Peptides against a protein of PDB entry 3B8E. Designs and how they scored, part 33

Target 1, 230 residues: chain A of PDB entry 3B8E
Amino acid sequence: PFLIFIIANIPLPLGTVTILCIDLGTDMVPAISLAYEQAESDIMKRQPRNPKTDKLVNEQLISMAYGQIGMIQALGGFFTYFVILAENGFLPIHLLGLRVNWDDRWINDVEDSYGQQWTYEQRKIVEFTCHTPFFVTIVVVQWADLVICKTRRNSVFQQGMKNKILIFGLFEETALAAFLSYCPGMGVALRMYPLKPTWWFCAFPYSLLIFVYDEVRKLIIRRRPGGWVE

## One batch from the design tools (peptide; aimed at target 1 F82 A86)

Design b1_p19_2_s4 (made by RFdiffusion4, then SolubleMPNN; from b1_p19_2, 14 letters changed)
Fold by OpenDDE base, seed 2:
Structure b1_p19_2_s4 (fold): chain B 230 residues (1-230), chain A 19 residues (1-19)
Amino acid sequence: as target 1 above (230 residues)
Amino acid sequence: DLLKLLIEIGLLALKYALE
């Protein structure tokens, strides 16, 4: 998000505080919960890792985590961001290069795509209105990420949902996201303005996409062991 | 009312995790 903010010179899609809430708040318990996951049924049939040659974090894992799944997450967040701004009169094309004027407190006549002028205060309200839905979008996508991380090769349907700590993590991150989004004073304290409940559903197609993508990936791995997809 | 509901949900989730 921050890279696109710099490259495209668009209004800030995700604030620093919201990033910290993801990294330190919503992602901590879910990540820890994976330590309590039951071993895959075929784990003893796999060759032992060579600690000298085989890294725990390899290029394939980095490519999957940051290159594939991370991009789908970012797309989900940006989709929500662009929808909110479009509903407020700012079409995606109009946002390109707008950051300089958007962030200038002395410019109070920034025009939207329909010729309406926006004051600095109004623009910042809209910007901060985007931060919370972007955050919630990431949390909703993280549901799928956490579930797919339960296994490396087996389907989630084969593994099941027996890890109570993981289930708790899903509820905890959701409850925390709701708390941060709707608790009075969060707009002042964290610049996280409350969002309409409908915004929670904006990420659902992307969560489903991640889940389906990973299940297909795992299916390919099971059918073709040692392929480039592993 | 919403805060109360969130607390109740959180407590239920915590109870579930401790079982």
Scores: peptide ipSAE 0.023, ipTM 0.520, DockQ to the pose 0.016
OpenDDE base, seeds 1, 3, 4, 5: peptide ipSAE 0.019, 0.000, 0.000, 0.000; ipTM 0.520, 0.274, 0.254, 0.257; seed 3 fails the geometry check

Design b1_p19_3 (made by RFdiffusion4)
Pose (drawn by RFdiffusion4):
Structure b1_p19_3 (pose): chain A 230 residues (1-230), chain P 19 residues (1-19)
Amino acid sequence: as target 1 above (230 residues)
Amino acid sequence: VVVFVVLFVISAVIVVVLV
């Protein structure tokens, strides 16, 4: 968000005070939960994991979580950013502009008068909003992530999907998300009431592609064991 | 940059269609 927030002055889609509420507030229990996820094979069948080569974090990881999924998620929440403005004052060709606040009203876009009324408001579309819908969309994509990372080589199909803990936290996350999105008050130091019917399902189209994606690769990694690029 | 532009355009087109 902040990166694009510079390349094209299209208003702060994700908030800072909003970031410190996902890794340190949302994905919390899920990250923990992952730990309770059980085996994946006869483990005591493999040579000791060398320490110099086979690491913990590496390209194999970063490329598949920063340069792959981390992107698909990105569009999702970024997409919701537009819909959160679109059904309010969409600028899919417009937007791209510094939104000052000492002016008050004097400008707008797409047939409007947004000012002191819609200036304290002009932002209420990202503050109380956008950030929120983007926020939720991130959570929403985090579902399939917290299931495509549940396994490392087996389809969630022929593999246990019985992580009682994860499941009851995948909700204990998605729920908090709502309570953090409708919390009557603290919503001040935070975001605001989204349109439940849709101001949620926006990233939903995406969470899927995620689950659908890596699910194939795993099955790809298999049908071709020695594997190629995958 | 190019990728972001492409994604922006795609997103913009989708939004326009929906609207």

Design b1_p19_3_s1 (made by RFdiffusion4, then SolubleMPNN; from b1_p19_3, 15 letters changed)
Fold by OpenDDE base, seed 4:
Structure b1_p19_3_s1 (fold): chain B 230 residues (1-230), chain A 19 residues (1-19)
Amino acid sequence: as target 1 above (230 residues)
Amino acid sequence: VKLLLELLKLISEKVLELL
């Protein structure tokens, strides 16, 4: 999010406070819950990692986490962001380079894609209105990310949902996201304005895509051991 | 990556049609 904010000079898609709410709030309990996951049924049939040659964080893990899954998550968030801004009169093409004028408090006549002028205050309301749905979108795609992280090779359907701590983590992050989104005063305290309940569904296609993508990947790995996908 | 972007585009278009 922040890299695209800088490179494309668009209005800030996700606020610093909302990023902190993800990193310290919604992600911690789910991430810890993975330590309590049951071993895959075939784990004892695999050779142990060689600590001298096999990196814990390898190129495959970086490619999966940041290059594939992380990009799908980012696209889900940006989709929600662009939809909200488009509903408020700012088409995606018009957002390119707009940051400088958007963030200038002395410019009160920034035009949208339809020629409507927006005051600085109105623009900041729209920006902060984007932050909460972007945050919620990240939480929804994190559901899929957490579930796919349960296993390296086995399908989630083979592993099952037996980890009660992981299930608790999914409920906790969702409850926290709902609290931060709808609790009175969060708009003032955290610049997180309430979102329409419909915005929760905006991320569902991306969450499903993450899940299907990883299940297909795991299926390929199971069918073609030692392939380039592994 | 190209296939993924095409799928994401298709999903995005369908979601926009439903909203």
Scores: peptide ipSAE 0.009, ipTM 0.432, DockQ to the pose 0.217
OpenDDE base, seeds 1, 2, 3, 5: peptide ipSAE 0.008, 0.000, 0.008, 0.000; ipTM 0.401, 0.234, 0.435, 0.242

Design b1_p19_3_s2 (made by RFdiffusion4, then SolubleMPNN; from b1_p19_3, 16 letters changed)
Fold by OpenDDE base, seed 5:
Structure b1_p19_3_s2 (fold): chain B 230 residues (1-230), chain A 19 residues (1-19)
Amino acid sequence: as target 1 above (230 residues)
Amino acid sequence: LELLLELLKKISEEVLKLL
């Protein structure tokens, strides 16, 4: 998020507070729940890792976490961001380079893509209106991310959803996201303005994409052991 | 949760002053 904010000079898509709510709020219980996941049926049939040559965190794992899944998550968030701004008159092309004027409190005549002038206050309302749906989008794609993390090689359909702590984590993160999105005063306290319930569905295609992508990846690993996908 | 919310509020206010 921040790299695109700096490079493209667009209005801030995700606030620092919302990032803290993700890192400290929504992700902790789900991450802990993975410690209670049942081992895959073939784990004891794998050769032990060589501590001298095989890293616990290898380039493949980094590529999976940050290069693939993390990029799909970011795309989901940015999609929601661009749709909201477009609905408010700011087309994606018009947002490029707009940050300087957008963040200037003394400029009260910033024009949208249709020539409508926006005051600083109006612009900040729209910006903060983007933060909550972006946050919710991340939570929705994290459902898929958590589910795919249940296994490294087996399909989720083979593993099943037997981990009650993981299921609790999914409900907890969703309940927290709903609380932060709709509780009175969150707009003032955290600059998280309420979102229309329809915005929860904007991330679903990306969540499905993550799930399908990982299931295809795991299928390839099962069919071609020792391939570049491992 | 209330304490966390107050802390987040305070952090948000300080961050908003820096922005």
Scores: peptide ipSAE 0.008, ipTM 0.299, DockQ to the pose 0.022
OpenDDE base, seeds 1, 2, 3, 4: peptide ipSAE 0.007, 0.000, 0.000, 0.000; ipTM 0.278, 0.219, 0.228, 0.233; seed 3 fails the geometry check

Design b1_p19_3_s3 (made by RFdiffusion4, then SolubleMPNN; from b1_p19_3, 16 letters changed)
Fold by OpenDDE base, seed 5:
Structure b1_p19_3_s3 (fold): chain B 230 residues (1-230), chain A 19 residues (1-19)
Amino acid sequence: as target 1 above (230 residues)
Amino acid sequence: IKLLLELLKKISELVKKLL
């Protein structure tokens, strides 16, 4: 998010406070819950990692986490962001380079794609209106991310959803996201303005995409062990 | 609060369908 904010000079898609709420709030319990996951049926058939040659964080893990899943998550967030701004009169093409004028508090006549002028206060309301749905979008795609992390090779359908702590984590992160989105005063305290309930569904295609993508990946690994997908 | 509870209920139902 922040890199695209700088490179494209667009209005800020996700606030620093919302990032902290993800990193420290919604992701902690889900991450801990993975420690209680049952081992895959083939774990004892795999050779132990060689500590001298095999890195814990390898290129495959980086590619999966940042290059694949992380990019799909980011696309989901940005989709929600662009839809909200488009509904408020700012088409995606018009947002390119707009940041400089958008963030200037002395410019009160920034035009949208339809020639409507926006004051600084109005623009900041729209910006902060984007932060909460972007945050919620990340939580919704994190459901899929957490579920796919249950296994490395087996399908989630083979592993099942027996980890009660993981299920609790999914409810906890969702409840926290809902609390931060709708609790009175969050707009003032955290700049997280309430969102329409329909915005929760904007991420669902991306969450499904993550799940399908990983299941296909795991299917390929099971059929072609030692391939480039591992 | 009512909207929050309705949303939580809807999400819970969706999670239950995914489980």
Scores: peptide ipSAE 0.010, ipTM 0.301, DockQ to the pose 0.023
OpenDDE base, seeds 1, 2, 3, 4: peptide ipSAE 0.005, 0.000, 0.000, 0.000; ipTM 0.275, 0.245, 0.259, 0.256

Design b1_p19_3_s4 (made by RFdiffusion4, then SolubleMPNN; from b1_p19_3, 17 letters changed)
Fold by OpenDDE base, seed 5:
Structure b1_p19_3_s4 (fold): chain B 230 residues (1-230), chain A 19 residues (1-19)
Amino acid sequence: as target 1 above (230 residues)
Amino acid sequence: IDLINELLEKISKLVLEKL
């Protein structure tokens, strides 16, 4: 998100507080919960790894954590960001290069895509209105991510959701998202302005995309062990 | 938070000026 903010010179889509809430609030409990997940049925049948030669972290897990899933999460967040700004009169094309004028407190006549002038305060309200939906989008997409990380090869439908700690993690991150989105004073204290409930659903297509992508990936792995998808 | 945001804005501006 921050790299796109710099490269595209757009208004800040995700605040620092929001980033901290993701890193410290939403990721810790799920990560711990995965340590208690039941091993995949085919993994348990394998001989123990050689601790001297075998990487503790499977390259597949690294690829899932930092690669494709992270990109889909970011795309989901940015989609929500662009939709909100478009609803407020700022089309995506108009946002390119706008940051300099957007962040200038002395410019109170920044025009939107329709010629409406926006004060600095009005612009910051819109910007901060984007932070909460971006965060919520990440949380909703993380639901799918956590579920798919339970297994390497088996479908979620085959492995099931037996880990109650993982389920607790999903509720915890959702509760945190709801708290940050709707608790009075969060707009002032954390610049997390209240979110319309409809925005929770904006992430669902991306969550579904991750789920479908991983199920297809796992299906390919099951059919072609040792293939390029591994 | 405002200070952090101001710092981030300054950093972002500096990075953009060097790009």
Scores: peptide ipSAE 0.014, ipTM 0.341, DockQ to the pose 0.031
OpenDDE base, seeds 1, 2, 3, 4: peptide ipSAE 0.014, 0.009, 0.012, 0.000; ipTM 0.343, 0.327, 0.327, 0.245; seed 1 fails the geometry check

Design b1_p19_4 (made by RFdiffusion4)
Pose (drawn by RFdiffusion4):
Structure b1_p19_4 (pose): chain A 230 residues (1-230), chain P 19 residues (1-19)
Amino acid sequence: as target 1 above (230 residues)
Amino acid sequence: SVIFLIFSVILSVIISLLS
């Protein structure tokens, strides 16, 4: 968000005070939950994991979580950013502009008068909104992530999907998300009431592609064991 | 520009469906 927020002055899609509410507020229990996820093979069958080569974090990881999924997620919440403006004052060709606040009303876009009314408001579309829908969309994509990372080489199919903990936290996350999105009050120091019917399902189209994606690779990694690029 | 038009189309479709 902040990166694009610079390349094209298209208003702060994700908020800072909003970031400190996902890794330190949303994906919390899920990260923990992952730990309770059980085995994946006869482990005591493999040579001790060398320490110089086989690391913990590496390209294999970063590439598949920063340069792959981390992107597909990105669109999703970025896509919802537009719909959160679109059904209010969409600028899919417009937008790209410094939105000052000492001016008050004097400007707008796409047949409007947004000002002191819609200036304290002109932002209420990202503050109380956009940030929120983007926020939720991130959670919404985090579902399939917290299931495609549940396994490292087996289809969630012929593999246990019985992580009682994860499941009851995948909801204890998705729920908090709503309570943090409709919390009558603290919503001040935070975001606002989204349109439950859709101001949620926006990223939903994406969470899928995620689950659909890596699910193939795992099955790709298999059918071809020695594997290639995968 | 093309990407913007694509997003415009998609957003218009979504706005029409939601309305």

Design b1_p19_4_s1 (made by RFdiffusion4, then SolubleMPNN; from b1_p19_4, 17 letters changed)
Fold by OpenDDE base, seed 3:
Structure b1_p19_4_s1 (fold): chain B 230 residues (1-230), chain A 19 residues (1-19)
Amino acid sequence: as target 1 above (230 residues)
Amino acid sequence: EKLLEELKKLLEKYLELIK
């Protein structure tokens, strides 16, 4: 989000504090929970890893994590961001290069896509209104990410949801997201304005997309071992 | 209830497909 903020010169889609809340708050327990996941049922049928030739993290895993799943996750967040700004009169194309004027407190006549002028205070309200939904979108997408990370090859339906720590992690990150979104004072403390409950559903298509994508990927791997999809 | 039954059928078909 911050990289796109700098490159495209758009209004800040996700604040630094909210990023820290994701990295340190919502992601820690879920990530740790994966260490307690049961081995895949076919793990003993696989050849042992050769420590001299086989890396734990290969280019293919990096491509999956950052190039595929990470891109879908980012798209979900930015979709929410663009929808909110569009509902407030700022179409996506109008946001390009707008940051300089957007962040200037002395410019109180920034025009939206419809010619309406926005004061600095009004613009910051809209910006901070985007932070919470973007954050929640990331959390909802992370539900799918966590679930798909349970296995490399087996379907989640084959593996099951027996890891109680993982289940706890899902509830913990959701509860934390709800707390940060609705607790009084978070608007001042974290620049996260209250979220309309309907915005929680904005991320669901992307969460489902990630889940379906990974299940299809795993299905292909099971049926065609050694393919480029691994 | 009807929707739930349809979802169960879809899930069963999926489970058969992934075996």
Scores: peptide ipSAE 0.014, ipTM 0.242, DockQ to the pose 0.019
OpenDDE base, seeds 1, 2, 4, 5: peptide ipSAE 0.000, 0.000, 0.000, 0.013; ipTM 0.200, 0.190, 0.200, 0.257; seeds 2, 4 fail the geometry check

Design b1_p19_4_s2 (made by RFdiffusion4, then SolubleMPNN; from b1_p19_4, 15 letters changed)
Fold by OpenDDE base, seed 1:
Structure b1_p19_4_s2 (fold): chain B 230 residues (1-230), chain A 19 residues (1-19)
Amino acid sequence: as target 1 above (230 residues)
Amino acid sequence: DELLELLQKLLEEIRKLLE
C-alpha cells in the first residue's frame, strides 16, 4: 500500500497507526496460536530434510508468502479503498497524482471527479475513513491467511479446526477490528473513523480467493510432490 | 462510559508516542 501511495501519488490508503494495529493486534495472537497447531497428519511420515540440499526458507515460500498472497491482500485493500473514495466522489483515475494537492492544507478547493470542491479537513476525513475499512479488509483476508497457514500440504478440511487457540485468535482479531471500527473516539485516537458494516463484505471475495488459491495449490502439491508450487 | 473514555485516552497517548 505504501509503495503504491508513493508511485501513484494517491492519498494514503492505510495509515501507519493502522499498520501497527495489524502487526501488534491482529498478527501477534494468530501467530502465537499457530505455535499450538497440531502437526499435519502426514508430517511424521516425511523424511527429514537434507540439510545440504533443502533450505528452510526457499524461493518458493518467499514468493508465496510475500508475493502472491501479499498481492491478493493488497488488491483487496485497494479495492475497498477505491470503492470508498469513489463513493465520496473520487474515482480511481482522478486519484493519480492527487496526493500533492490532497495533503496541502492550504488548498481547500480540490475537486473530485464530479467537480465538487473539498476542503483540506474534508479530504482528511475521507482519507481516514479509508483507513478503517482497509484495516478491516486486511483482517478479513487474514482469516484466510491464518487458516491456510495451519497446513503446508493438507487441505484445511483434512486438518480441521482443532486448535482452539487459533479459533480464539480469529475471534480476537475480529473483535479488535470491530472495536477499532466502532468504538467512539477511534477517529481521534487512531484516526480510524467508523465504517459501514457493509464494508466488511468487500474483503470476502479476496479472502475466499486466497483460500481457494491455497487449497488448489495444496491439491497440486498432494498430486505432484516436489513441484514448483511447493 | 468511564472505561471507554479511559481506553480512548490510552489509545490517544499511544498514538502520540508513535508519532
Scores: peptide ipSAE 0.006, ipTM 0.347, DockQ to the pose 0.017
OpenDDE base, seeds 2, 3, 4, 5: peptide ipSAE 0.009, 0.000, 0.000, 0.006; ipTM 0.355, 0.264, 0.335, 0.356; seeds 2, 3 fail the geometry check

Design b1_p19_4_s3 (made by RFdiffusion4, then SolubleMPNN; from b1_p19_4, 16 letters changed)
Fold by OpenDDE base, seed 5:
Structure b1_p19_4_s3 (fold): chain B 230 residues (1-230), chain A 19 residues (1-19)
Amino acid sequence: as target 1 above (230 residues)
Amino acid sequence: EELLRKLLEELEKLKKLLE
């Protein structure tokens, strides 16, 4: 999000506070829960990693985390961001290069795509209105990410949802997201304005996409062991 | 609840430092 903010010079799509809420709040319990996941049925049939030649973090893992899943997550967040701004009169094409004037507190006549002028205060309200839905979108997409991380090779349908700690983690991160989104005073304290409940659904297609993508990937791995997809 | 409270307190401190 921050890289696109710099490159495209768009209004800030996700605040630093919301990023910290993800890193320190919503991701910790789910990540720990994976330590309690049942081992895959074929784990003892796999050759052990050679610690001298095989890196624990390899190019495939980085590609999966940042190049594939991370990109889908970012797309989900940006989709929500652009929809909200469009509903407020700022079409995506109009946002390109707008950051300089958007962030200038002395400019109170920034025009939207329809010629409506926006004060600095009004613009910041709209910006912060985007931060919460972007955050929630990431949390909803993280549901799928956590579920797919249960296994490396086997389907989630084969593994099942038996890890009670993981289920607890899903509820915990969702409850935390709801708290941060709707608790009175969060707009002042964290610049997280409340979102319409309908915005939670904007991430669902992307969560489904992640899930389907990973299941297809795992299916390919099972059918063609040692392929480039592993 | 305690963890959440602590998180909020730290976030508020960080916000003040960044402003």
Scores: peptide ipSAE 0.008, ipTM 0.355, DockQ to the pose 0.018
OpenDDE base, seeds 1, 2, 3, 4: peptide ipSAE 0.008, 0.007, 0.000, 0.000; ipTM 0.336, 0.317, 0.237, 0.208

Design b1_p19_4_s4 (made by RFdiffusion4, then SolubleMPNN; from b1_p19_4, 15 letters changed)
Fold by OpenDDE base, seed 1:
Structure b1_p19_4_s4 (fold): chain B 230 residues (1-230), chain A 19 residues (1-19)
Amino acid sequence: as target 1 above (230 residues)
Amino acid sequence: SELLELLKKLLEELKRLLK
């Protein structure tokens, strides 16, 4: 998100506070949960790999897969961001290069795509309105990601939801997202304004996309052990 | 820093509520 913010010179889609919320609320607990995940059913059946040849390749492939998932997560967040800004009159094309004027408190006549003038305060409100849905989008997408991370090769349906800590993590991040989204004062304290309940559903297609992507990836791995997607 | 501390407290409280 930050890279796109710089490159496209668009208003900040995700604040530092929301990033911290992701790190603390949605990354830490899942990471702990994964440490207690049950071994895959196929791990004990897996022959030892040659550590000289297979380790580096596998690490690169895993890194690539996680990178791809992260990109899909980011795309989901940006989709939500653009939808919200478009709903407020700022079409994606109009956002390109707008940041300089957007962040200037002395410019109170920034026009949206429909010629409506926005004060600095109004712009910041809409910017902060994007933070919460972006965060929620990440959380919803992470539901799929966390479930995906339970297995390297097996389908989610094969591994099941046996890790109570992972389930707890899913509830925690969801509860945190709900709390940050609807608790009074969060708009002021965390610059996370309340979001419409409908925004929760904006992430679902991307969550599904990640799920499908990983299931396909795992299917390929199962069919072609030692392939480039492993 | 204060905000981070608040977030940590909130997270801990949420954890307690979910246990």
Scores: peptide ipSAE 0.000, ipTM 0.243, DockQ to the pose 0.019
OpenDDE base, seeds 2, 3, 4, 5: peptide ipSAE 0.000, 0.000, 0.000, 0.000; ipTM 0.228, 0.185, 0.182, 0.191

Design b1_p19_5 (made by RFdiffusion4)
Pose (drawn by RFdiffusion4):
Structure b1_p19_5 (pose): chain A 230 residues (1-230), chain P 19 residues (1-19)
Amino acid sequence: as target 1 above (230 residues)
Amino acid sequence: VVVIVIIGVIAAVFAVVLS
């Protein structure tokens, strides 16, 4: 968000005070939960994991979580950013502008008068909003992530999907998300009431592609064991 | 920029459909 927030002055899609509420507030229990996830094979069958080569974090990981999924998620919440403005004052060709606040009203876009009324408001579309819908969309994509990372080589199909903990936390996350999105008050130091019917399902189209994606690769990694690029 | 426009158009179309 902040990167694009510079390349094209299209208003702060994700908030800072909003970031400190996902890794340190949302994906919390899920990250923990992952730990409870059980085996994946006869483990005591493999040579000791060398320490110099086979690391913990590496390209294999980063490439598949920063340069792959980390992107598909990105669109999703970024897409929701537009819809959150679109059904309010969409600028899919417009937007791209510094939104000052000492002016008050004097400007707008797409047939409007947004000012002191819609200036304290002009931002209420990302503050109380956009950030929120983007926020939720991130959570929403985090579902399939917290299931495509549940396994490392087996389809969630012929593999246990019985992580009682994860499941009851995948909700204990998605729920908090709502309570943090409708919390009558703290919503001040935070975001605001989204349109439950849709101001949620926005990233939903995406969370899928995620689950659908890596699910194939795993099954790709298999049908071709020695594997190629995958 | 182009990608942003594309996404933006898609988002606008989606919003129209919802409306």

Design b1_p19_5_s1 (made by RFdiffusion4, then SolubleMPNN; from b1_p19_5, 14 letters changed)
Fold by OpenDDE base, seed 5:
Structure b1_p19_5_s1 (fold): chain B 230 residues (1-230), chain A 19 residues (1-19)
Amino acid sequence: as target 1 above (230 residues)
Amino acid sequence: LELLKEIGLKALEYAQKLL
């Protein structure tokens, strides 16, 4: 989020408060739940890692976590952001370089893509209206991310959904996201303005994409052990 | 968890001051 905010000079897509709610709120219980996951059926058939040559965090794992899955998550959030701003009259091309004028409280006549003028207060309402759906988008893609983290090689369909703590984590993060999105006063307290329920569905294609991508990856690993995808 | 909650609340308060 911040890299695109700096490079493209667009209005802030995700607030600091929403980031803290992700890092400390929605991710904690799901991450702990993975400690209670059942071992994969083939784990004892794998050779032990060589502690001198094999890193716990290898380039393939970094590529999966940050370079692939993390990029799909970011794309989902930015898609939601651009759709909301487009519905409010700001087309994606018009947002490039707009941040300087957008954040200036003394400029009350910033034009949208259709020539409508926006006051500073109106612009900040729209910006903060983007933060909550971006946050919810991250939670929805995290459902897929958590589920794919249950296994390294086996399909989720082979592993099943027997971990009750993981299921609880999925409900907890969703309930927290709903609370932060719809509780009265969150717009004033946390700058998390309420979102239309339809925005929850905006992330579903990306959540499905993450799931399908990882299942295909795992299928390749099962068919070609020791390949570049492992 | 209580320590994390306290850190989270302080971080939220700090974030609100930066907004």
Scores: peptide ipSAE 0.006, ipTM 0.279, DockQ to the pose 0.019
OpenDDE base, seeds 1, 2, 3, 4: peptide ipSAE 0.000, 0.000, 0.000, 0.000; ipTM 0.261, 0.218, 0.238, 0.227; seed 3 fails the geometry check

